# Designs tried in a protein design run: peptides against a protein of PDB entry 5HOI. Part 230

Target 1, 351 residues: chain A of PDB entry 5HOI
Amino acid sequence: FRYMPFSPAGTPFGFTDRRYLTMNEVGYVSTVKNSEQYSITVSFFDVGRFREYHFEDLFGYDLCFLNEKGTLFGQSKTGQIQYRPHDSIHSNWTKIIPLQAGERITSVAATPVRVIVGTSLGYFRSFNQFGVPFAVEKTSPIVALTAQNYRVFSVHYSQFHGLSYSLSELGTSSKRYYKRECPLPMSLPNINSDMKKDANLDYYNFNPMGIKSLFFSSYGDPCIFGSDNTLLLLSKWRSPEESKWLPILDSNMEIWKMSGGKETTDIHVWPLALAYDTLNCILVKGKHIWPEFPLPLPSEMEIRMPVFVKSKLLEENKAILNKKNEIGADTEAEEGEEDKEIQIPVSMAAE

## One batch from the design tools (peptide; made by RFdiffusion4, then SolubleMPNN)

Design b1_p23_1_s3 (from b1_p23_1, 11 letters changed)
Fold by OpenDDE base, seed 1:
Formats: structure tokens, C-alpha cells, sequence
Structure b1_p23_1_s3 (fold): chain B 351 residues (1-351), chain A 23 residues (1-23)
């Protein structure tokens, strides 16, 4: 196992000189390799709110986190981090995180009030938005981070225990845990089934945990999107005994339904954010499961618990078609191909 | 929502394009 730098919805280079370092509901950060240097561009979906900017990267930043106030960059090997506010009112700052021999920064997160750095040795480092340190804590090895306001969602990996998660709040005086290294019921990428496609091997080498993205919902619930293309939401996290992971969207099933039950093997969801009851995402066509350049416009999918088995829906649709063919032999009525929307019972919207 | 209808339309377009690339 090798710890790789993780950023939310980051993409590999593949066979190209360019990749996305991160993307979310705010925008997307791209890097282009220019000989020994990189050119970084920070782009926004709301072009009226923010101006796109670029800079030369001499360090080879491989970690990124974008929020509404700025962009955090990190270099996994050197321990260098840089925070760049979107507004020119605040100055950029740079810091070196002290790393032990073989230690890597595995993930970084930033909110308007906190900066968080996680490492392959499980060092959890917290800072304010100006890079002033608060604390250093030793946890299980950190593989992914996201943060919203004062809350941090961390994913940990142990060779013995697999994936775990923590949910914490970084107050002014102390760290509070809502969840501390609890089991994460996310499936790891299946090397034997998924690696039959070269494109999946490239993605696995880039992201061996298969975590496509990690974010908080608009309601402040932790969300994770794995290699199985299922969106998991941590429900009732304020009540430790009642807290559970909900599979709120099977994106492959939703693509299949929206296609009218066609083959959708070359259509992929790339997650950005969860806003209310809608997953903001990029629809990707092709062999690669990640978006290429140029970035397609974001799409919205309604969250729906995967209660229906695809096989049963196909059997029911065949039974309905067979009944229509038995009745339709006698009456020539040219009533048009009304798109038979599979009536999904309305009652499974998460209240 | 209108955006969900746009997503459905976009998926149907992407499926039709993927079908044409297999022929």
C-alpha cells in the first residue's frame, strides 16, 4: 500500500500534461506541466462572483482545497503549503510543515477560519486562516480531509482495521469529537474486477482508496463518494448512538433510469457537492471515469435511496411491454410513444 | 426541477453519442 496525495474530486494526469487538482461547487483548480514547472489556474463556476486567476508553481503542488475565500495548496513530499485568498485584500502566505523521514502530507483542507493538514503518519495539524498553528494531534494515518466552518471530516486508513472516519469541531480552545475513528462502511476498489480496464488502473494508482470526493452537505452532514459510485451521507451524527451512513444516491442506477434503461457503461458521475436534495456533479462520457478538458458544465441529480433492484425493474418493464403487445393486437390507435417514466414512489424523499 | 430535466436530456444525448461511437 502507498499513501497518495488526496484532494476532493482531483483527477490524474493520465496520458496528458494537465489535470484537475480539485473541484467542488465553487470551482475547479487545474495544473499544466511546463517542463520542470507547473502553471496553476483557479477557475470559478460563478464568474460574476470571482475572477479566474493563475500563477506559476515552482514547487509542484499535488494537494489542493478550494473554498469561497481562498485556495490551499500543498506539496506532499516537501511539506510546503500555500494559502491564496481569492480577493487581493489578504496576502498569500506560505509555510513548511515539518515531516519525518518517509512522512507525506496526504490531504489538506481549508475553511474561512481553519487550515488542516493530515499526514501518512496520522499527524493532524490545525491552523487558523493566517497559518497560525493551534495544535498537533497523533491519529491513525489520514488519507482524506474535508472541512466546513469549524468542522472537520477525516478519513483514516489502518492496514489492520481498513477505513475509519472522524468528525471533529475545531473550536478556539479545544478539539471536540462527534465521531472518533469509527468504522467507515465504504468498499475499497476491487483490484481484480475493476483493473481489467487500463483507465481504472491509472485511477487506482492515483487514488488507491477510490474516494472520488469528500465534502459536507449544505446542511453540514459529512458526505463521501467512493469507487462504487454511491453517495454516502452521515445522518444523525450529533447523536452518537443514532448516527448511521445512508446510501442516498446510486449514481449508476440513476444514470441507467434517466437513459431509459440503456447501456450506460461509458457514462460516469463525477461528484462536486451536495446542495439540499441535489448532487452537483459532472457527467463524464468515455473510458476515463474522471472529467477531461475542457470541463463540462455541472449537472444536478436528485438524491434517492437505492431501494429498487435493477433486475426487478427490468422484469416489471418486460411484463408491462408483454401485456401491451397482447392488448395492442386489436386496436390501431396511434397514441404516441409517451415516455413511460418509471413511476418511482414519491415517499422515499429523505425528510 | 428544470435542472433535473436538463440532466436527463444530457444523459440521453451522451447515451446516443456513445451508441454511435460503438457502430
Amino acid sequence: as target 1 above (351 residues)
Amino acid sequence: SEKIKETKKKIQELVKEAEKEKE
Scores: peptide ipSAE 0.491, ipTM 0.925, DockQ to the pose 0.729
Fold by OpenDDE base, seed 4:
Structure b1_p23_1_s3 (fold): chain B 351 residues (1-351), chain A 23 residues (1-23)
Amino acid sequence: as target 1 above (351 residues)
Amino acid sequence: SEKIKETKKKIQELVKEAEKEKE
């Protein structure tokens, strides 16, 4: 097992010279290999609110986190981090995170008020937006981080215990835990079944945990999107006894439904953010489960609890079609291509 | 929402394109 640098919705290079370092609802950060250097571009979905900018990267940043105020970059091996405000009012700052032998920065996160660095040895480092350190804490090995305002969602990995998560608040004086290294009920990538496709092996080598992204919802709930393409939301996290992970969207099922029940093996959801009841995402077509260049425009997908079994829906639709064929023997109704659409009961859209 | 309808349309378009690439 190797700890790999993780950034939310980051993509591998694959066979290309370019990749996305990160993407979310604000925008996307790309890097292009230029001989011994990299060129980084920070792009935004709201072009009226933000101006795209680029710079030369001499360090080979492999970690990134984008927020509404700036972009945090990190180099997993050297421990270098850089914060770049989007505005010219605040200066860029650079810092070296001290790393032990074999330690890697595995994830970074930034909000307008906090910067967080997590490592393969479980060092959790917190800073303000100006790079002033607050604390260093030792946790289980960190594999992913996201943050919203003062809240941090961290994913941990142990070879003995698998995946765990923490939810914390980074106040001015102290760190508060809402959840501390609790089991994370997310499936790891199945190497034996999924790695039969070369494209899946490349992604697995880039991201062995299969975490496509993690973010906070607009309501401030931790969300994670794993290799199973299910969006999990942590509900009731303020009440430790009542807290549970909700599978609020099976994106493969939802694509299949929206297709009218067609084969959708080459259509993928790439998660960006959860705003209210809608997943903001990139629809990806092809063998690669991640978006390529140019980035497609974001799409919205309504969250729906996966209550229905695909096989039952197919059986019910076959039964409806068979009944229509038994009744329709007397009416030469032009069965247009529309009659093959899986009628999803309207009640299934509202639950 | 209108955007969800656009998503459905986009998925249907992508599926039709993927079907044509398999023929």
Scores: peptide ipSAE 0.491, ipTM 0.924, DockQ to the pose 0.735
Fold by OpenDDE base, seed 3:
Structure b1_p23_1_s3 (fold): chain B 351 residues (1-351), chain A 23 residues (1-23)
Amino acid sequence: as target 1 above (351 residues)
Amino acid sequence: SEKIKETKKKIQELVKEAEKEKE
């Protein structure tokens, strides 16, 4: 196993000279190879609120986190980080994170008030928005980070225990844990089934955990979107005994339903954020499970618990169609474009 | 919501395009 740099919704280069370093509800950060250099562009979905900007990257930043106030960049091997405010009023700052031999920065996160760096040796480093350090903690190896305000959602990996997660709050004087290295019930990429397509192997080499993204919902709940294309939400995390992961969306099932039950093998959801009851995402068409250039406009998908078995829905729809055909043999019923909406019972909206 | 209807429409369009690319 190799620890790879993780950024939320980051894409591989593939066969191209360009990739997305990160994307979320705020915008997207792209990098283009230019000889030995990179050109980074920070783009926004709300073009009225923010101005797109670019800069030359001489370091080869492979880690990124975008928020409403700035962009954090990191270089996994050298330990260099840079924070760039979107507003020109605030200065950029750089810092070198000390790394041990073989240690890498695996993930970075930034909020308007905190900067977090996680490493392959489990060093959790916290800073303020100006790069002033608070603390260094040693945890299990960190593979992914996200943060909202003062809260941090961290994913850890152990060869013996698999995936775990922590949920913490970085106050001014102390770190509080709501969850500390608890088991994460996320399926890892299945090398034997998924690796049959070269594009899946390329993505696995880029992101061996299959974590497409992780974020906090608009309500402040930790969310993770794995290789199985299921959105997991951590419910009731304030109550340690009641806390559970909810599979709030099977995106493959939802695409399949919205298609009218057609083959959707070349249509993919790329997660951005969860806002209320809607997954903000990019719909991707093609062999690659990630968005290419130019970036398609974001789409909204309603969250729904995956209670339905696809085979049963297909059998029921066939039975309904067969009954309609048996009844329709005697009367010239106008072939109105009856929207073959699989009526999903409304009652399974997440409470 | 209107946005969910737009998403459904976009998925249906993408499916039709992907079907045509396989023929």
Scores: peptide ipSAE 0.489, ipTM 0.925, DockQ to the pose 0.746
Fold by OpenDDE base, seed 2:
Structure b1_p23_1_s3 (fold): chain B 351 residues (1-351), chain A 23 residues (1-23)
Amino acid sequence: as target 1 above (351 residues)
Amino acid sequence: SEKIKETKKKIQELVKEAEKEKE
């Protein structure tokens, strides 16, 4: 196992000279190889609110986090980080994170008030938005980070214990834990089943944890989207005894339903954010499970707990078709998509 | 929402394209 640099919804180069460093609801950051240099572009979905900008990257930034105020870049091997405000009024700043021999920055996160750096040795480093350090904490090895305001969602990996998570708040004087290195019930990539396609091996080499993205919902709940294409939301995290991971969306099942039950093996969801009851995502067609260039426009998918098994829905649809064929009534096929509104109780997980 | 209907339409279009690429 090798610790790889992780950024939310980042894509591999594959066979190309370009990739997405990160993407979310705000926009997307791309990098293009140009000989020994990289050209980075920061693009936005709301073109009226933000102006696209680019710069030459001499360091080969492999970590990125985008928010509404700026972009944080990191170089996993050298420990260099750069924060670039979107507004030209505020200055860019650069810092070197001290790394031990073999240590890597594995993830970075930034909010308008905090910068967080996580490493392969489990060093958790916190800064303000100007790069002034607060604290250094030693945790289990960090593999992914996201942050919203003062809150940080961290994913940890141990060879002995698998995946764990922490949820913390970075106040002015102290770090508070809501959750500290608790088991994360996310499925890891299955090398034997999933690696039959070369495209899946390339993605596994880029992201061996299979974490496509992690973010906070609009309600401030930690969300994670794994290799199983299931969106997990941490509900009731303020109450340690009631806190649970909810599978709020099986994206493969939703694509299958929306297709009318067709084969959807080449259609993929790439997660961006959760806003209210809708997953903002990129729909990807092809062999690669990640978006290529140009980036398709974002799509919205309603969250729905996977109460129904695909096999049962196929049996029910066959039973309905068989009943329609037994009732030899010449009733014109009104292709009324009877959206049988099976009222799946949308238990809003936001308490 | 209108956006969810657009997503359904886009999935149906992508599936139809993928079916044609297999023929």
Scores: peptide ipSAE 0.492, ipTM 0.926, DockQ to the pose 0.608

Design b1_p23_1_s4 (from b1_p23_1, 11 letters changed)
Fold by OpenDDE base, seed 2:
Structure b1_p23_1_s4 (fold): chain B 351 residues (1-351), chain A 23 residues (1-23)
Amino acid sequence: as target 1 above (351 residues)
Amino acid sequence: SSKIKETREKIQKLVKEEEEKKK
C-alpha cells in the first residue's frame, strides 16, 4: 500500500497523455501532458453560467477540487497549492504547504469559505478562501476529503484499523466534530478477484482505496462511492447514537434493472453528485471503469435501497414465465426464449 | 423523471451494442 493523491472522481492517465483531475455536478477538470509541462482545462456542464478556461501547469498538479466559485489545485509531493476563482474579479493565490520528509498531500477540498488540505501523516490544515491559515491538527492519515460550506467529510486509513471517517464543522473560532474517526463500513478493492483484469490493476495503482468519489448530498449528508459500486449515505449524523451508513444505490443492480435484466460487464457508473433522490453520474462503456475522452453527458439514476437479490428476481421471473407457459398451451412461442425481457417488478423499475 | 428515462434508454442502447459485437 502507498498513499496516492485523491481527488473526487479523478481518473488515471492509463495509456494516454490525458486524464480528469476531478469531476462533479459543476464540471470537470482535465490535464494533458505536453512534454515536461501540463495543460489544464476547467470545463463546466452549465456553459451558460461559466466560461471554460485553461492554463499551463509547470508544477504537475495531481490534486484538484472544483466548486461553484473556483478550483483548488495541489501538488502532492511539493506541497504547492493554487486556488483559481472562476470569476476574474478575484485573484489567484498560491501557497506552499510545509511537508515533512516522505509526507504527501493526499487530498484537498475547497468551498466558497474554506480550503482544506489533508496529508499522509494525518495533518489536517484549514484555511479561509484567501489562503489565510486557521489551524493545523493531527489526525489519522487522511486519504480523501470533501467539503460543503463549513462542513468537512474526511476519510482516514490505518493499517491496523482500516478505513475511518470524520465529519466536522470549521467555524470561525473552533472545529466541531459530529463524527471523529468512526469506522467506515466501505469495502476495499479485492486484489484477488478484481485484479484479474489489467484495467482494474491500473485503477488500483492509481487509487488503492477504490474510493471513486465522495461528496455531500443536496441535503448536506456525506456520501461515498467505493469500488463495490455502492453509494453509501451517512444518515442521521446529527444524532450520534442514530447515525448509520445506508446503502442507497447498488449501481450494478441498477444497470441490470434498467437493461431489462441483461448481464453486462463493460457498463460502469462513474459518480458525480447526489441531488435529492438522484445520483448524477457518467455512464462509461468499455474495458476501463472510468470515463475517457470526450466526456459523455451526465446521466441520472434514482436511489433505491437494495432490498432484493438478483438471483431471487431471476427465480421469480422464471416461475412467472413457467406459469404463463402452463396456462397458455398455444405452441408458437418456442423460438424467442433467450431475448425475453426479465419482468422487473414495477416497484423496482425506475419510472 | 425524463432524465431517468433517458438513462434507461442509454443503458439499453449500450447493452444492445455489446450484444451485436459478440455476434
Scores: peptide ipSAE 0.524, ipTM 0.930, DockQ to the pose 0.802; fails the geometry check
Fold by OpenDDE base, seed 3:
Structure b1_p23_1_s4 (fold): chain B 351 residues (1-351), chain A 23 residues (1-23)
Amino acid sequence: as target 1 above (351 residues)
Amino acid sequence: SSKIKETREKIQKLVKEEEEKKK
């Protein structure tokens, strides 16, 4: 197993010279390789609120986190981090994170009030928005981070125990845990089934955990979107005994429903954020499960727990069609291969 | 919502484009 740098909704280079370092509801950060240098662009979905900016990257930043106030960059091998406010009133700052031999920064997160750095050895480093350190904690190896305000959602990996998660609050004086290294019931990428396609192998090499993104919902609930294309939400996290992961969206099932029950293999959901009851996402068309360039406009999907089995819906619709054909058998067989759109029950159709 | 409807229309379009390429 190899610890890889993780950024929320980050994409691999693939066969191109460009990739997305990160994307969310605020915008997207792209990098283009130019010889030994990189050109980074920070773009926004709300072009009226923020101005796109770019800079030359001599360090090869492979970690990124975007928020409403600035962008955090990191270099996984060197330990360099840079915070760039979107507003020119505030100065950029750079810091070197001390790394041990073989240690990597695996994830970074930033809020308007906190900067967090996680490593492959499980060092959890916290800073304020100006790069002043608060604490260093030793945890299980960190593979992913996200943060909202003072809250941090961290994903950990052990070769023996698999995935775990923590939910913590980084107050001014102390760190509080709501959850500490609890089991994360997320499916890992299946090497034997999924790696038959070269594009899946490229993505697995980039992100071996298959975590496409993690974020906090607009309500402040931890969300994770895995390789199984299921959005998990941590409900009731304030009550330790009541806390549970809810599969609030099967995005493959939702694509199938929205298509009228057609099988597709080249439409993919790329998660950005959960805003109220809607997943903000990029609909990706093509061989790659990640968005290419230019970035398509964001799309919205309504969250719905996968209560229904696709096979049963297909059987029910076949039974309805057979009954219609038995009643209609006396009149002219118009041979039109009418694309028999599967009647999805209105309760299952996204409004 | 209007945006969810737009998402459905976009998926239906993308599926038709896939079916046309398989013919």
Scores: peptide ipSAE 0.525, ipTM 0.930, DockQ to the pose 0.799; fails the geometry check
Fold by OpenDDE base, seed 5:
Structure b1_p23_1_s4 (fold): chain B 351 residues (1-351), chain A 23 residues (1-23)
Amino acid sequence: as target 1 above (351 residues)
Amino acid sequence: SSKIKETREKIQKLVKEEEEKKK
């Protein structure tokens, strides 16, 4: 196993000179390789709220995290990090994270109040928004990070135990754990079945954990989107005994439903964020499971627990079509019966 | 929401374009 730099919804270069370093509900960060240098652009979906900006990157930043106040960059090998506020009021700052021999920064996260750095040796480093250090903790090897306000969702990997997760709060005086290195019930990419397409192998080499993104919902619940295209939400995390991972969306099933039951292999969901009961995502058309350039406009998908078996839905739809044909009634009423999906009550995301 | 409807319409369009390329 090789520890790779991870950023939420980051894309590989593939056969191109450009990639997305990260993307979420705020915007997207792209990098273009030009000879030995990189040009980074920070773009926003709300062009009225924020102004797009670019800069020359001489370090080759391979880690990124975008929030509403700024962008954190990192270089996995050198340990350099840079925070760039979106406004001109606050100054940019740069810091070098001390790395041991063979250690890599594997993930970075930033909120308006915290900066987090995770490493391949399991060093968890916390800073304030100005790069002042709070603490260094030794954990299991960190493979992914996200953060919202003072909360941090971390994913860990052990060769012996597989994937685990932690949920912590970084107060001013102390770190509190809600969850500490608990088993993460996410499937790893299957090298033998999924690697038949060169595009899947390229993505696996870029992201061997298959974590497309991780984020907090608008209600502050940890979310993870794996290689199986299932969105998992950690419900009831405030109650240690009641906490569970909910499969709140099978995006392949949702594409199949929205298509009218057509099989497709060339439409992919790329996750951005969960806002209330809707997944903000990019719909990708093509061989690559990730968005290329230019970035399509974001799309919304309603979260639905995958309670329905595809075969049973096809049988029910055939039975309805046969009854309509026997009655001689016009086909306009197809839209109404798809709504029998158990809506996850909005209350399940808030507890 | 209006955006969920737009997502459905976009998926249906993309599937139709794929079926037309296979004929």
Scores: peptide ipSAE 0.528, ipTM 0.932, DockQ to the pose 0.669
Fold by OpenDDE base, seed 1:
Structure b1_p23_1_s4 (fold): chain B 351 residues (1-351), chain A 23 residues (1-23)
Amino acid sequence: as target 1 above (351 residues)
Amino acid sequence: SSKIKETREKIQKLVKEEEEKKK
């Protein structure tokens, strides 16, 4: 196993000289390789609120986190981090994170009030928005981070225990844990089944955990989107005994439903954020499971727990069609193209 | 929502384009 730099919804270069470092509901950060340098562009979905900006990257930033106030960059090998406010009122700052031999920064996160750095040796480093350090904690190896306000969602990996997660709050004086290295019920990428396609191997080499993104919902609940294309939400995390992961969207099942029950292999959901009851995402068409250039406009999907078995819905729809054909044999009723919308029972749309 | 409807229409279009390329 190799620790790779993780950024939320980051994409590989593939066969191109360009990739997305990160993307979310605020915008997207792209990098283009120019010989020994990189050109970074920070773009926004709300072009009226923020102005797109670019700069030359001499360090080769491979980590990124975008929020509403600025962008955090990191270089996984050198330990360099840079925070760039979106406004010109606040100055950029740069810092070097001390790394041990073979240690890598694996993930970075930034909020308007905190900067967090996680490493392959499990060093959890916290800073204020100006890069002033608060603390260093030793945890299990960190593979992914996200943060909202003072809250941090961290994913850890152990060769012996697999994936775990922590949920913590970084107050002014102390770190509080709501969850500390609890088992994360997310499936890892299956090398034997999924890696038969070269495009899946390229993505696995970029992101061996298969975590496409992780974020907090608009309500402040931890969310994770894995290689199985299922959105998991941590419910009731304030009550340690009641806390559970909810599979709130099977995106493959949702694509199948929205297509009218058609099988497809080249439409993919790329997660951005969860706003209320809607997943903001990019619909990707093609061989690659990640968005290419130019970035398509974001799409919305309604969250729905996967309670229906696809096979049963297909059998029920066939039984309904057979009954309609038996009744329709005796009456010359006009061939109205009744849109064969799979009648999803209304009961689950109202809670 | 209007955007969920737009997502459905976009998926239906993308599936149709796939079916047309397989013929």
Scores: peptide ipSAE 0.526, ipTM 0.932, DockQ to the pose 0.848

